# Peptides against a protein of PDB entry 6A30, part 13

Target 1, 150 residues: chain A of PDB entry 6A30
Amino acid sequence: AQDADNVLQPIMDLLDSNLTLFAKICEKTVLKRVLKELWKLVMNTMERTIVLPPLTDQTMIGTLLRKHGKGLEKGRVKLPSHSDGTQMIFNAAKELGQLSKLKDHMVREEAKSLTPKQCAVVELALDTIKQYFHAGGVGLKKTFLEKSPD

## One batch from the design tools (peptide; aimed at target 1 L19 T20 Y132 A135)

Design b2_p14_1_s2 (made by RFdiffusion4, then SolubleMPNN; from b2_p14_1, 8 letters changed)
Fold by OpenDDE base, seed 4:
Structure b2_p14_1_s2 (fold): chain B 150 residues (1-150), chain A 14 residues (1-14)
Amino acid sequence: as target 1 above (150 residues)
Amino acid sequence: SRLQKIIEKIKKAA
């Protein structure tokens, strides 16, 4: 459980900030598309984070999140005007794009088989993420989450 | 939990 939390915490911190914003500013159809892309990103990132040595990944994710998160001041997310909302989406998309690039820079260690401990962590993490993206029925459909090839 | 709080926020925003 603690290991799963350690893996998920950086991802959840990123998602918390962005999804709350997206939920407020996006139309339902747009939100679903964003959630689908985020799902793919999270699945790919999680797989790498668990397979790769935890220290390097936490530091890189933390550094990326810190570099970009400092700009997301805890300030009252003033409901951005429609123009501000678009810029926020763009900024969030850029941040997500950088996470995608992080994926490319993460040393592909050879696909080592996950240890039983790592498998347990992955399972716990997946369940948590699925619940998060499902969001009690207002997010992604369970069928999508379960059948996603990602 | 933190997760539940987020879910509730998303529900309210949707």
Scores: peptide ipSAE 0.041, ipTM 0.590, DockQ to the pose 0.594
OpenDDE base, seeds 1, 2, 3, 5: peptide ipSAE 0.035, 0.035, 0.040, 0.036; ipTM 0.584, 0.591, 0.591, 0.589; seeds 1, 2 fail the geometry check

Design b2_p14_1_s3 (made by RFdiffusion4, then SolubleMPNN; from b2_p14_1, 4 letters changed)
Fold by OpenDDE base, seed 2:
Structure b2_p14_1_s3 (fold): chain B 150 residues (1-150), chain A 14 residues (1-14)
Amino acid sequence: as target 1 above (150 residues)
Amino acid sequence: SRLEERIKRIKEAA
């Protein structure tokens, strides 16, 4: 549980910050598209985390997410005037793009087999992430999450 | 599904 939390917390912090913003500024259809792209990104990140040695990647992802997450000023998100919403989406897309670049910089370390403990952590993490993206029924459909190729 | 399949393969190999 604690290991899963250590892996998930940086991702969840990023997701919570961005999804809260997106939920406020995006139309329902746009929000669903953003959620689908975030889902793909998270699944791909987890896939790489499974392939990569768990300890070094958690610190790197955590440090990089912390470095990039600190740039999201805790500023009282004044309901962005129409102009601010587009810029925030652009900034969030840029941050997601930086995460994608981080993905590209994640060295193909040799696929070490996960220990049974690591598999259990990943399964727990997947369930948590699925629940998060489902968001009590207002997010992505369970059928999409289960049938996702990612 | 790809990630689940990878986890499954790892479990089967262990």
Scores: peptide ipSAE 0.027, ipTM 0.570, DockQ to the pose 0.023
OpenDDE base, seeds 1, 3, 4, 5: peptide ipSAE 0.020, 0.019, 0.018, 0.018; ipTM 0.541, 0.552, 0.505, 0.560; seed 4 fails the geometry check

Design b2_p14_1_s4 (made by RFdiffusion4, then SolubleMPNN; from b2_p14_1 with A2K V3L A14Y)
Fold by OpenDDE base, seed 4:
Structure b2_p14_1_s4 (fold): chain B 150 residues (1-150), chain A 14 residues (1-14)
Amino acid sequence: as target 1 above (150 residues)
Amino acid sequence: SKLEERIKKIQEAY
């Protein structure tokens, strides 16, 4: 549990910041699309982190989300004017689109066998992330989350 | 829990 929390903390902090902003500025249908793409990104990144050797899961996901989230931080200070909000959504959509393309370009490295301990940490991490994205029912549906690859 | 707090915060933003 503690290990999973330590691994997830930077990801969750980044997600909290970005999703809170998106929830405020996006219409529900747009927000749902954003959530789905973020879910896919997180899952893909976790899959790669499991396959990729010693790079701390935390740093890679944080770096990926930070690299792609940098477009969002510029809008944090001013209540986006309608134009700024649209541009933020557009930038977010563009960034999400780039993230979806990242799936196609990233060669699936052969999944290394996880130790039982690593499997347990991943399972706890996945459960936590699923609960977060479900957000007590206002976020993504459980059925969608359960069908998503891990 | 910390997770519950995060979820609550997100729910409030919706």
Scores: peptide ipSAE 0.342, ipTM 0.874, DockQ to the pose 0.706
OpenDDE base, seeds 1, 2, 3, 5: peptide ipSAE 0.311, 0.337, 0.324, 0.327; ipTM 0.857, 0.871, 0.865, 0.866

Design b2_p14_2 (made by RFdiffusion4)
Pose (drawn by RFdiffusion4):
Structure b2_p14_2 (pose): chain A 105 residues (1-54, 100-150), chain P 14 residues (1-14)
Amino acid sequence: AQDADNVLQPIMDLLDSNLTLFAKICEKTVLKRVLKELWKLVMNTMERTIVLPPSKLKDHMVREEAKSLTPKQCAVVELALDTIKQYFHAGGVGLKKTFLEKSPD
Amino acid sequence: SAEERIEKLAEEME
């Protein structure tokens, strides 16, 4: 849990002062649109940085084996991810839980 | 913690 907090700390420091500034000054729809978009952005960047997928093999170029995360690493990633979801739900001001769950991103 | 920050953020946004 402490490790997951440390992982999310950088992105939370960035969004906190913001998400906070918004909903204060945005119509519901405007806020929802921005959050939906920031959501897609975070999920995509994570997909393309901490978990980029894994060369000529014999003759025909095959994808290499993924280097598995350690058990502790897997757990930190799952928890941190589940935490960002709750962060964007924001207990009922952010995105609905139903939207986040079915998010294709 | 992250949970405490989420609770504080929710309150500020309401």

Design b2_p14_2_s1 (made by RFdiffusion4, then SolubleMPNN; from b2_p14_2, 5 letters changed)
Fold by OpenDDE base, seed 3:
Structure b2_p14_2_s1 (fold): chain B 150 residues (1-150), chain A 14 residues (1-14)
Amino acid sequence: as target 1 above (150 residues)
Amino acid sequence: SSQERIEKLTKEMK
């Protein structure tokens, strides 16, 4: 548990800053939609960080934003302005691009494969992040968090 | 701890 907390600390610091701000400024429906998009972004970023060779933050953000940004443009987000919503997600994605550093904690050197110990830490970390986004029931539903964001 | 962070976020989102 302590190892997982240590691994997650940088990511949680970024998430705390962004989600605390969003909770204060967003209406409930908007906040829920923002959380869903952030969840997808975080999961995709973690997946790529573990599976792929080291990526630049810009490359990772650009790829993920292009995939998710199309959903925002289609009016699935009840924001005062699509541009405002897109900008908020872009800013969050820019900060969350630092998720690439998670690889340094979970993967030894340049290896793509995790040891059994590292796998256990990753699984615990994922469970912790799910609980974080669930936020005692006021955040995202467990059924949503348990599904693939794809 | 992560648990404390979850509790804090839960409070802020209510």
Scores: peptide ipSAE 0.432, ipTM 0.904, DockQ to the pose 0.837
OpenDDE base, seeds 1, 2, 4, 5: peptide ipSAE 0.426, 0.432, 0.421, 0.408; ipTM 0.900, 0.902, 0.900, 0.896

Design b2_p14_2_s2 (made by RFdiffusion4, then SolubleMPNN; from b2_p14_2, 7 letters changed)
Fold by OpenDDE base, seed 3:
Parts: sequence; C-alpha cells; structure tokens
Structure b2_p14_2_s2 (fold): chain B 150 residues (1-150), chain A 14 residues (1-14)
Amino acid sequence: as target 1 above (150 residues)
Amino acid sequence: SSMERIKELTEKMK
C-alpha cells in the first residue's frame, strides 16, 4: 500500500490543479478527449516507473509526465480569462498530439518481467487510477478504462 | 492518502 502511494503521489501532485482547471474551462467533448490522452500518458508513465527505474525515486513519475505533457504544472492556477483559456486549450491540444508516440514505447516484454511485488503494486495503482479517471461517472466510462489496450 | 486526495479531486470535478 505504501509503495503504491509512493508511485501515485507524483501523479496526483501533477494532476491536482490542472484537471480541475481543465474541467472548468473545457467543453465536455474536449475534456473527454483530454482525459483519454492523459489516461494513456499515465499508464505509460507508470509502466516505465515501475519496470525501468527503481521504485525509490518518488520524483520520477512527475518528471516523466512533465517531459511528455510539457504543459501540466504542479500548483494551484487561477482560472484564466476566456482568451487565456482558449490559448491553454490550443496548447494542450498540441501537447496531446505528441502522446500517441508514447504508445510505441510500451514494450510488452517489460510487462512480462514484473516481479510479484511489482505486480501487486501495479494492480493496486491501476484500480486507484481507474477510479480517479472515472470520477464518479463524470469522467471516462468504466468500459473504456477496462478495455484500454494500455 | 492517495485515495483521499482522489476523492477530493473527484468532488471538485463534479
């Protein structure tokens, strides 16, 4: 449980104010698209963090997400003006277009090499993240999360 | 805990 929290904490810190901001400024269809791309990014980042680097590096997930997300910052941001919000959506769309390249880095072979301890951490983390992205029914559909190839 | 934070964030997104 503590290991799972250590893996999730950097993700939660990074997503904290950003998703709340996006939920306020984005139209529903745009928000769903953003969530789908973020789901893929989070899954890919978790896989890399658990399989490649030592679990002891609590900052690795945040660094990886920032490297690929380029606009998701940690911290409470005030709601931008309408013009600022539109520009943020445009920038986010450009960043999300690059997330498709992360899929090619998911090597099936690395997933097969997980230790029993790593598997337990992944399973617990996945359940937690699925609940997060489902967001009580206002986020992604449960069927999408369960059938995701990621 | 991560679960408590997730719950808080979920409520903010509603």
Scores: peptide ipSAE 0.025, ipTM 0.622, DockQ to the pose 0.778
OpenDDE base, seeds 1, 2, 4, 5: peptide ipSAE 0.023, 0.024, 0.024, 0.024; ipTM 0.616, 0.621, 0.626, 0.619

Design b2_p14_2_s3 (made by RFdiffusion4, then SolubleMPNN; from b2_p14_2, 8 letters changed)
Fold by OpenDDE base, seed 4:
Structure b2_p14_2_s3 (fold): chain B 150 residues (1-150), chain A 14 residues (1-14)
Amino acid sequence: as target 1 above (150 residues)
Amino acid sequence: SSQQRIEELTKKMK
C-alpha cells in the first residue's frame, strides 16, 4: 500500500492542483469532460510507464511530472476571474497535452515483465486512481472507469 | 494517504 501511494504521489499532486481549480471554476458538464480527458491521459501515462520503463525509478514519473509541473509553480492559485479561469484551464490542458508528448521521450526500454510485487503495486495504484476519479460519486461514473481502456 | 486525498477531493467537488 505504501509503495502504491509513493507511486501515485506525483500524479495525485498534479491532479489535485488541477482538479481543485477545475472543480471551482467549471460547470458540472465541463468538469465531467475534463475529468474524462484527464482519466484517459492518466491511464495512458500509467500504461506506458508500466510497460516501457521498469517502475523502479519513481523519480522518472516524478521528474517527468515535475518537469512539466514546474510550470505550475506552487504559486498562490489566485482564483482567477472567469476570464483568467479559462486561461488557466487552457494552460492546464496545454500542460497535460505536454504529458502526452512525454510519450515520445520515454526511453523505449524493452517491455520487461513486471515482477509479482510490481504487478500488485500497479493493481492497487489503478484501483486507487479509479476511486480518485469517481470521487465518492461526484466524479466519473463507475461504468465509465471500468470500460476505460486501462 | 491516497484515501485522505480522495476524501478531500470528494469534498471539494460537492
Scores: peptide ipSAE 0.254, ipTM 0.832, DockQ to the pose 0.868
OpenDDE base, seeds 1, 2, 3, 5: peptide ipSAE 0.210, 0.227, 0.233, 0.242; ipTM 0.805, 0.817, 0.820, 0.825

Design b2_p14_2_s4 (made by RFdiffusion4, then SolubleMPNN; from b2_p14_2, 7 letters changed)
Fold by OpenDDE base, seed 5:
Structure b2_p14_2_s4 (fold): chain B 150 residues (1-150), chain A 14 residues (1-14)
Amino acid sequence: as target 1 above (150 residues)
Amino acid sequence: SSQERIKELTEKMK
């Protein structure tokens, strides 16, 4: 559980800031679409981050994610004006772009088989992320999350 | 900690 939390914490920090912002400024349909795209990005990033490098390398990844995620601290989420909202969305998109770049850096290593311990950590991490994106029923549907490639 | 964050997010998204 602690290992899963360590892996997820940088991603969750980024997601929490962005989702809080999007929940305030987006219409419900737009928000759902954004959540779906974020889900895909997170799943793809996790696949490459966990399956290719060992868990120890994730500390460096976490540091990179935290560095890029600093752009939207919770304290900056004021009720944005329309112009502020656009800029904030742009900044969020830029941060998500950094996650994509991180994904590309991870592809440089050959695919490694997971140990039983790593598999257990991945399972716990996936369950946590599914719960996070479901958000007590206000986020993505369970059926959508379950059909996503694990 | 993750469960607590999920709860917080759920409340914010209502």
Scores: peptide ipSAE 0.100, ipTM 0.727, DockQ to the pose 0.826
OpenDDE base, seeds 1, 2, 3, 4: peptide ipSAE 0.090, 0.079, 0.090, 0.098; ipTM 0.718, 0.709, 0.721, 0.728

Design b2_p14_3 (made by RFdiffusion4)
Pose (drawn by RFdiffusion4):
Structure b2_p14_3 (pose): chain A 105 residues (1-54, 100-150), chain P 14 residues (1-14)
Amino acid sequence: AQDADNVLQPIMDLLDSNLTLFAKICEKTVLKRVLKELWKLVMNTMERTIVLPPSKLKDHMVREEAKSLTPKQCAVVELALDTIKQYFHAGGVGLKKTFLEKSPD
Amino acid sequence: SAEERIKKLAEEMK
């Protein structure tokens, strides 16, 4: 849990002062649109940085084996991810839980 | 913690 906090700390420091500034000055729809968009952006960047997928093999270029995360690493990632979701839900001001769950991103 | 920050953020947004 402490490790998951440390992982999310950089992105939370960035968004905190902001998400906070918004909903204070945005209409509901405007806020929802921005959050939906920032959501897609975070999920996409994470997909393309901490978990980029894995060369000529014999003759026909095959994808290499993924280097598995350690058990502790897997757990930290799962928790941190579940935490960002709750962060964007924001207990009922952010995105709905039903939207986040079915988010294709 | 992250949970505390989420609660604080929710309160400020409300």

Design b2_p14_3_s1 (made by RFdiffusion4, then SolubleMPNN; from b2_p14_3, 5 letters changed)
Fold by OpenDDE base, seed 5:
Structure b2_p14_3_s1 (fold): chain B 150 residues (1-150), chain A 14 residues (1-14)
Amino acid sequence: as target 1 above (150 residues)
Amino acid sequence: SSQERIKELTEKMK
């Protein structure tokens, strides 16, 4: 559980800031679409981050994610004006772009088989992320999350 | 900690 939390914490920090912002400024349909795209990005990033490098390398990844995620601290989420909202969305998109770049850096290593311990950590991490994106029923549907490639 | 964050997010998204 602690290992899963360590892996997820940088991603969750980024997601929490962005989702809080999007929940305030987006219409419900737009928000759902954004959540779906974020889900895909997170799943793809996790696949490459966990399956290719060992868990120890994730500390460096976490540091990179935290560095890029600093752009939207919770304290900056004021009720944005329309112009502020656009800029904030742009900044969020830029941060998500950094996650994509991180994904590309991870592809440089050959695919490694997971140990039983790593598999257990991945399972716990996936369950946590599914719960996070479901958000007590206000986020993505369970059926959508379950059909996503694990 | 993750469960607590999920709860917080759920409340914010209502």
Scores: peptide ipSAE 0.100, ipTM 0.727, DockQ to the pose 0.767
OpenDDE base, seeds 1, 2, 3, 4: peptide ipSAE 0.090, 0.079, 0.090, 0.098; ipTM 0.718, 0.709, 0.721, 0.728

Design b2_p14_3_s2 (made by RFdiffusion4, then SolubleMPNN; from b2_p14_3, 4 letters changed)
Fold by OpenDDE base, seed 4:
Structure b2_p14_3_s2 (fold): chain B 150 residues (1-150), chain A 14 residues (1-14)
Amino acid sequence: as target 1 above (150 residues)
Amino acid sequence: SSQERIKQLTEEMK
C-alpha cells in the first residue's frame, strides 16, 4: 500500500492540479479529450515509475511537477477569461508534451518483467486511477478505462 | 472535489 501511494501521489497531484482547472474551463467534449490524454499519460508514467528505479524518477517527476506546479501555484487561478482558459489548456498540453519527452529521456531500461511486488503495486495503482478517472460516472466511461490499450 | 476524491482513494488503498 505504501509503495502504491508513493507511486501514485505525484501522479495524483499532477492530475488534481490540471483536472480541477480543466473541469472549470473546458466544454464537455474538450474535457473528455483532455481526460483521455491524461489517462494515457498517467498509464505511461505509472508504468515507468514502477519499472524504473524509484529514487531518480520520483525526483524527476516531482521536479517536473514542482516546476510546473510552482507555475500553477503562482497562477492565481484568475477565472481565465475564455482566452486565458485556452492558453492554460495550451500550456497544460505543452506541459503534458514535456512529460512525454521525459518519456524519451527516461533510461529505457529493457522492459524487465515486473517483480511480484511491482505487479501488486501496479494493480492497486490501476484500480485507484480507474476510479479517479471515472469520477463517479462524470469522467471517462468504464468501458474506455477497461479497454484502453495504454 | 478532486482532492477529496484522491484522499478517499488513498485511504482505500491503506
Scores: peptide ipSAE 0.025, ipTM 0.551, DockQ to the pose 0.128
OpenDDE base, seeds 1, 2, 3, 5: peptide ipSAE 0.021, 0.023, 0.022, 0.022; ipTM 0.563, 0.580, 0.572, 0.562

Design b2_p14_3_s3 (made by RFdiffusion4, then SolubleMPNN; from b2_p14_3, 7 letters changed)
Fold by OpenDDE base, seed 4:
Structure b2_p14_3_s3 (fold): chain B 150 residues (1-150), chain A 14 residues (1-14)
Amino acid sequence: as target 1 above (150 residues)
Amino acid sequence: SSQARIERLTKEMK
């Protein structure tokens, strides 16, 4: 558990900063959509980081932004500050590209497979992220999280 | 801790 927490610390810091902000500025329906998009981005980033070690941060970010950024319509994000909510999400996604650093904790450089210990840490990490996005029931539904590619 | 983070997010999303 401690190892999983340590591995997730950078990711959780990024998520905390962005999601806390979004929770304050977004309407509930918009927030839910944002959470879904962020969930997809996080899961895909983690998957790619683990499965595709040779990918650069830029490549991962670019691919994820192209795939998921289009799914969030700009007109659906209403921000009181008149900030471009879509841009904020994109920025958050870019920051989440640092999920590649998770690789340093989970996979040795150029390693193609995880050790059993690393797998256990990954599983705990994934469970923690699911719980985080569920947010005690006010976030994403468990059924959605369980069906998401992770 | 992760639990503390979850609790904070839960609070912010209410």
Scores: peptide ipSAE 0.340, ipTM 0.870, DockQ to the pose 0.738
OpenDDE base, seeds 1, 2, 3, 5: peptide ipSAE 0.315, 0.330, 0.331, 0.319; ipTM 0.858, 0.866, 0.865, 0.860

Design b2_p14_3_s4 (made by RFdiffusion4, then SolubleMPNN; from b2_p14_3, 6 letters changed)
Fold by OpenDDE base, seed 5:
Structure b2_p14_3_s4 (fold): chain B 150 residues (1-150), chain A 14 residues (1-14)
Amino acid sequence: as target 1 above (150 residues)
Amino acid sequence: SSAERIEELTEKMK
């Protein structure tokens, strides 16, 4: 459980901040679309993070996310004409873009078979993420989460 | 921690 939490913590911190914002400013249909894209991103990032030794990647992910989070505050190009909501969405999209870049920096080591311990951590992490995205029924459908190819 | 976050998110999305 602790290993799974450590792997997910940087991603969840980003997600929590953005989802709280999105829940307030987005229509239901837009929110669901955003959640689907986030799900794909999280799944792909997690796959790369777990295949790599978790400890070194967490530090790198945390450092990169922290650097990019700070960069987002400084790079506020005030586009004056857009509603506060549109600007917030743009900022959130930029944060997600940084997460995608982080994914690209994660070197996929050669497809080594996961150890039983790593498999257990992955399974627990996946269950937690599925519950998170399902959000008591107000998020993504269970069928979508279970059948996702990612 | 993860369970608490799920609950909080669920409440915010209702």
Scores: peptide ipSAE 0.059, ipTM 0.664, DockQ to the pose 0.733
OpenDDE base, seeds 1, 2, 3, 4: peptide ipSAE 0.041, 0.039, 0.027, 0.047; ipTM 0.639, 0.632, 0.612, 0.647

Design b2_p14_4 (made by RFdiffusion4)
Pose (drawn by RFdiffusion4):
Structure b2_p14_4 (pose): chain A 105 residues (1-54, 100-150), chain P 14 residues (1-14)
Amino acid sequence: AQDADNVLQPIMDLLDSNLTLFAKICEKTVLKRVLKELWKLVMNTMERTIVLPPSKLKDHMVREEAKSLTPKQCAVVELALDTIKQYFHAGGVGLKKTFLEKSPD
Amino acid sequence: SAKERIEKLAEEMK
């Protein structure tokens, strides 16, 4: 849990003062649009930084084996991810839980 | 903690 907090700390420091600034000055729809978009952006960047997928093998270029995360690492990633979701839900001001769950990103 | 920050964020946004 402490490790998951440390992982999310950088991105939370960035969004906190902001998400906060918004919903204060945005119409509901405007806020929802921004959050939906920032959501897609975070999920996409995560997909393409901490978990980029894995070369000519014999003759026909095959994808290499993925280097597995350690058990502790897997757990920290799952929890941190579940935490960002709750962060964007924001207890009922951010994105709905139903939207976040079915988010293709 | 992250949970405490989420609670504070939800309150400030409301």

Design b2_p14_4_s1 (made by RFdiffusion4, then SolubleMPNN; from b2_p14_4, 6 letters changed; failed a check: a repeat of another design)
Amino acid sequence: SSQERIKELTEKMK

Design b2_p14_4_s2 (made by RFdiffusion4, then SolubleMPNN; from b2_p14_4, 4 letters changed)
Fold by OpenDDE base, seed 3:
Structure b2_p14_4_s2 (fold): chain B 150 residues (1-150), chain A 14 residues (1-14)
Amino acid sequence: as target 1 above (150 residues)
Amino acid sequence: SSQERIEKLTKEMK
């Protein structure tokens, strides 16, 4: 548990800053939609960080934003302005691009494969992040968090 | 701890 907390600390610091701000400024429906998009972004970023060779933050953000940004443009987000919503997600994605550093904690050197110990830490970390986004029931539903964001 | 962070976020989102 302590190892997982240590691994997650940088990511949680970024998430705390962004989600605390969003909770204060967003209406409930908007906040829920923002959380869903952030969840997808975080999961995709973690997946790529573990599976792929080291990526630049810009490359990772650009790829993920292009995939998710199309959903925002289609009016699935009840924001005062699509541009405002897109900008908020872009800013969050820019900060969350630092998720690439998670690889340094979970993967030894340049290896793509995790040891059994590292796998256990990753699984615990994922469970912790799910609980974080669930936020005692006021955040995202467990059924949503348990599904693939794809 | 992560648990404390979850509790804090839960409070802020209510």
Scores: peptide ipSAE 0.432, ipTM 0.904, DockQ to the pose 0.756
OpenDDE base, seeds 1, 2, 4, 5: peptide ipSAE 0.426, 0.432, 0.421, 0.408; ipTM 0.900, 0.902, 0.900, 0.896

Design b2_p14_4_s3 (made by RFdiffusion4, then SolubleMPNN; from b2_p14_4, 6 letters changed)
Fold by OpenDDE base, seed 5:
Structure b2_p14_4_s3 (fold): chain B 150 residues (1-150), chain A 14 residues (1-14)
Amino acid sequence: as target 1 above (150 residues)
Amino acid sequence: SSEERIKELTEKMK
């Protein structure tokens, strides 16, 4: 559990800030669409982060994710105006773009086999992320999350 | 920690 938390913490910090912002400024349909895209990004990033890169690259990714998460948290304190909302969405999109770039850098490494311990950590992490995106029923549907490629 | 954060997020998204 602690290992799973350590892996997820940087991503969760980023997601918490973004989701809180989006929940405030987005219409329900738009919010669901954003959540679906974030889910895909997170799943793809996790797969590459855990299976492909060395520990050093994971640390760098974690540091970058935390930096962006803190940046979003700072912006979150500001009362959103309509103009602020647009800028915040743009900033969030930029951050997501950086995550995508990190993903691409991770592909350069050969695929690694996971140890049984790593597999258990991944399973726990996936369950936690699914619950996070489901958010007690106000987020994505369980059926959607379960059908997503693990 | 993760469970607590999920709960907090759930409340914020209501």
Scores: peptide ipSAE 0.099, ipTM 0.713, DockQ to the pose 0.755
OpenDDE base, seeds 1, 2, 3, 4: peptide ipSAE 0.068, 0.069, 0.079, 0.076; ipTM 0.670, 0.677, 0.691, 0.681

Design b2_p14_4_s4 (made by RFdiffusion4, then SolubleMPNN; from b2_p14_4, 4 letters changed)
Fold by OpenDDE base, seed 2:
Structure b2_p14_4_s4 (fold): chain B 150 residues (1-150), chain A 14 residues (1-14)
Amino acid sequence: as target 1 above (150 residues)
Amino acid sequence: SSQERIKKLTEEMK
């Protein structure tokens, strides 16, 4: 569990800050769409991280994501007036676009064999991410999350 | 912990 938490820490730091903001400013339908896109991005990134760098380098995903996610200025989220919400959505979309570009820069390398310990950590990490995106039932549906390839 | 983060997100999304 601790190893999985360590692996997820950088990703969660990025997700916590951004999703908390989106939850406050987005209508539920828009938020759900954002969650779906983020889910796809995270899953694709995780897959590549498992295949490309050693599991120990998964912290690099978080670092890479942080480097690209810093574009969301911790602007003093004044409770956006209605006009501020639109701009924030635009900024969120821009950030998602930047994260997509990060995906394109990741070169696919040959899959490396994982040790049993590494496999267990990855499985636990994936379960945790699914729970995170499910968000106690207010996020993505379990059926949607289960259809995503591991 | 990850569990605490999940709980926090759950509350924020309600």
Scores: peptide ipSAE 0.320, ipTM 0.862, DockQ to the pose 0.732
OpenDDE base, seeds 1, 3, 4, 5: peptide ipSAE 0.290, 0.315, 0.312, 0.303; ipTM 0.846, 0.861, 0.859, 0.854

Design b2_p14_5 (made by RFdiffusion4)
Pose (drawn by RFdiffusion4):
Structure b2_p14_5 (pose): chain A 105 residues (1-54, 100-150), chain P 14 residues (1-14)
Amino acid sequence: AQDADNVLQPIMDLLDSNLTLFAKICEKTVLKRVLKELWKLVMNTMERTIVLPPSKLKDHMVREEAKSLTPKQCAVVELALDTIKQYFHAGGVGLKKTFLEKSPD
Amino acid sequence: SSVEERIEKIQEAA
């Protein structure tokens, strides 16, 4: 849990002062649109940075084996991910839980 | 606790 907090700390320091500034000065729809968009952005960047997928093999170029995360690493990632979701739900001001769950990103 | 406090700040601002 402490490790998951440390992982999310950088992105939370960035969004905190912001998300906060918004919903204060945005219409509901405007806020929802921005959050939906920032949501897609975070999920995409994570997909393309901490978990980029894995070369000529014999003759025909095959994808290499993925280097598995350690058990502790897997758990930190799952929890940190579940936490960002709750962060964007924001207990009922942010995105709905139903939207986040079915988010293709 | 820190995440909950950040969420509460968002809720109050809203």

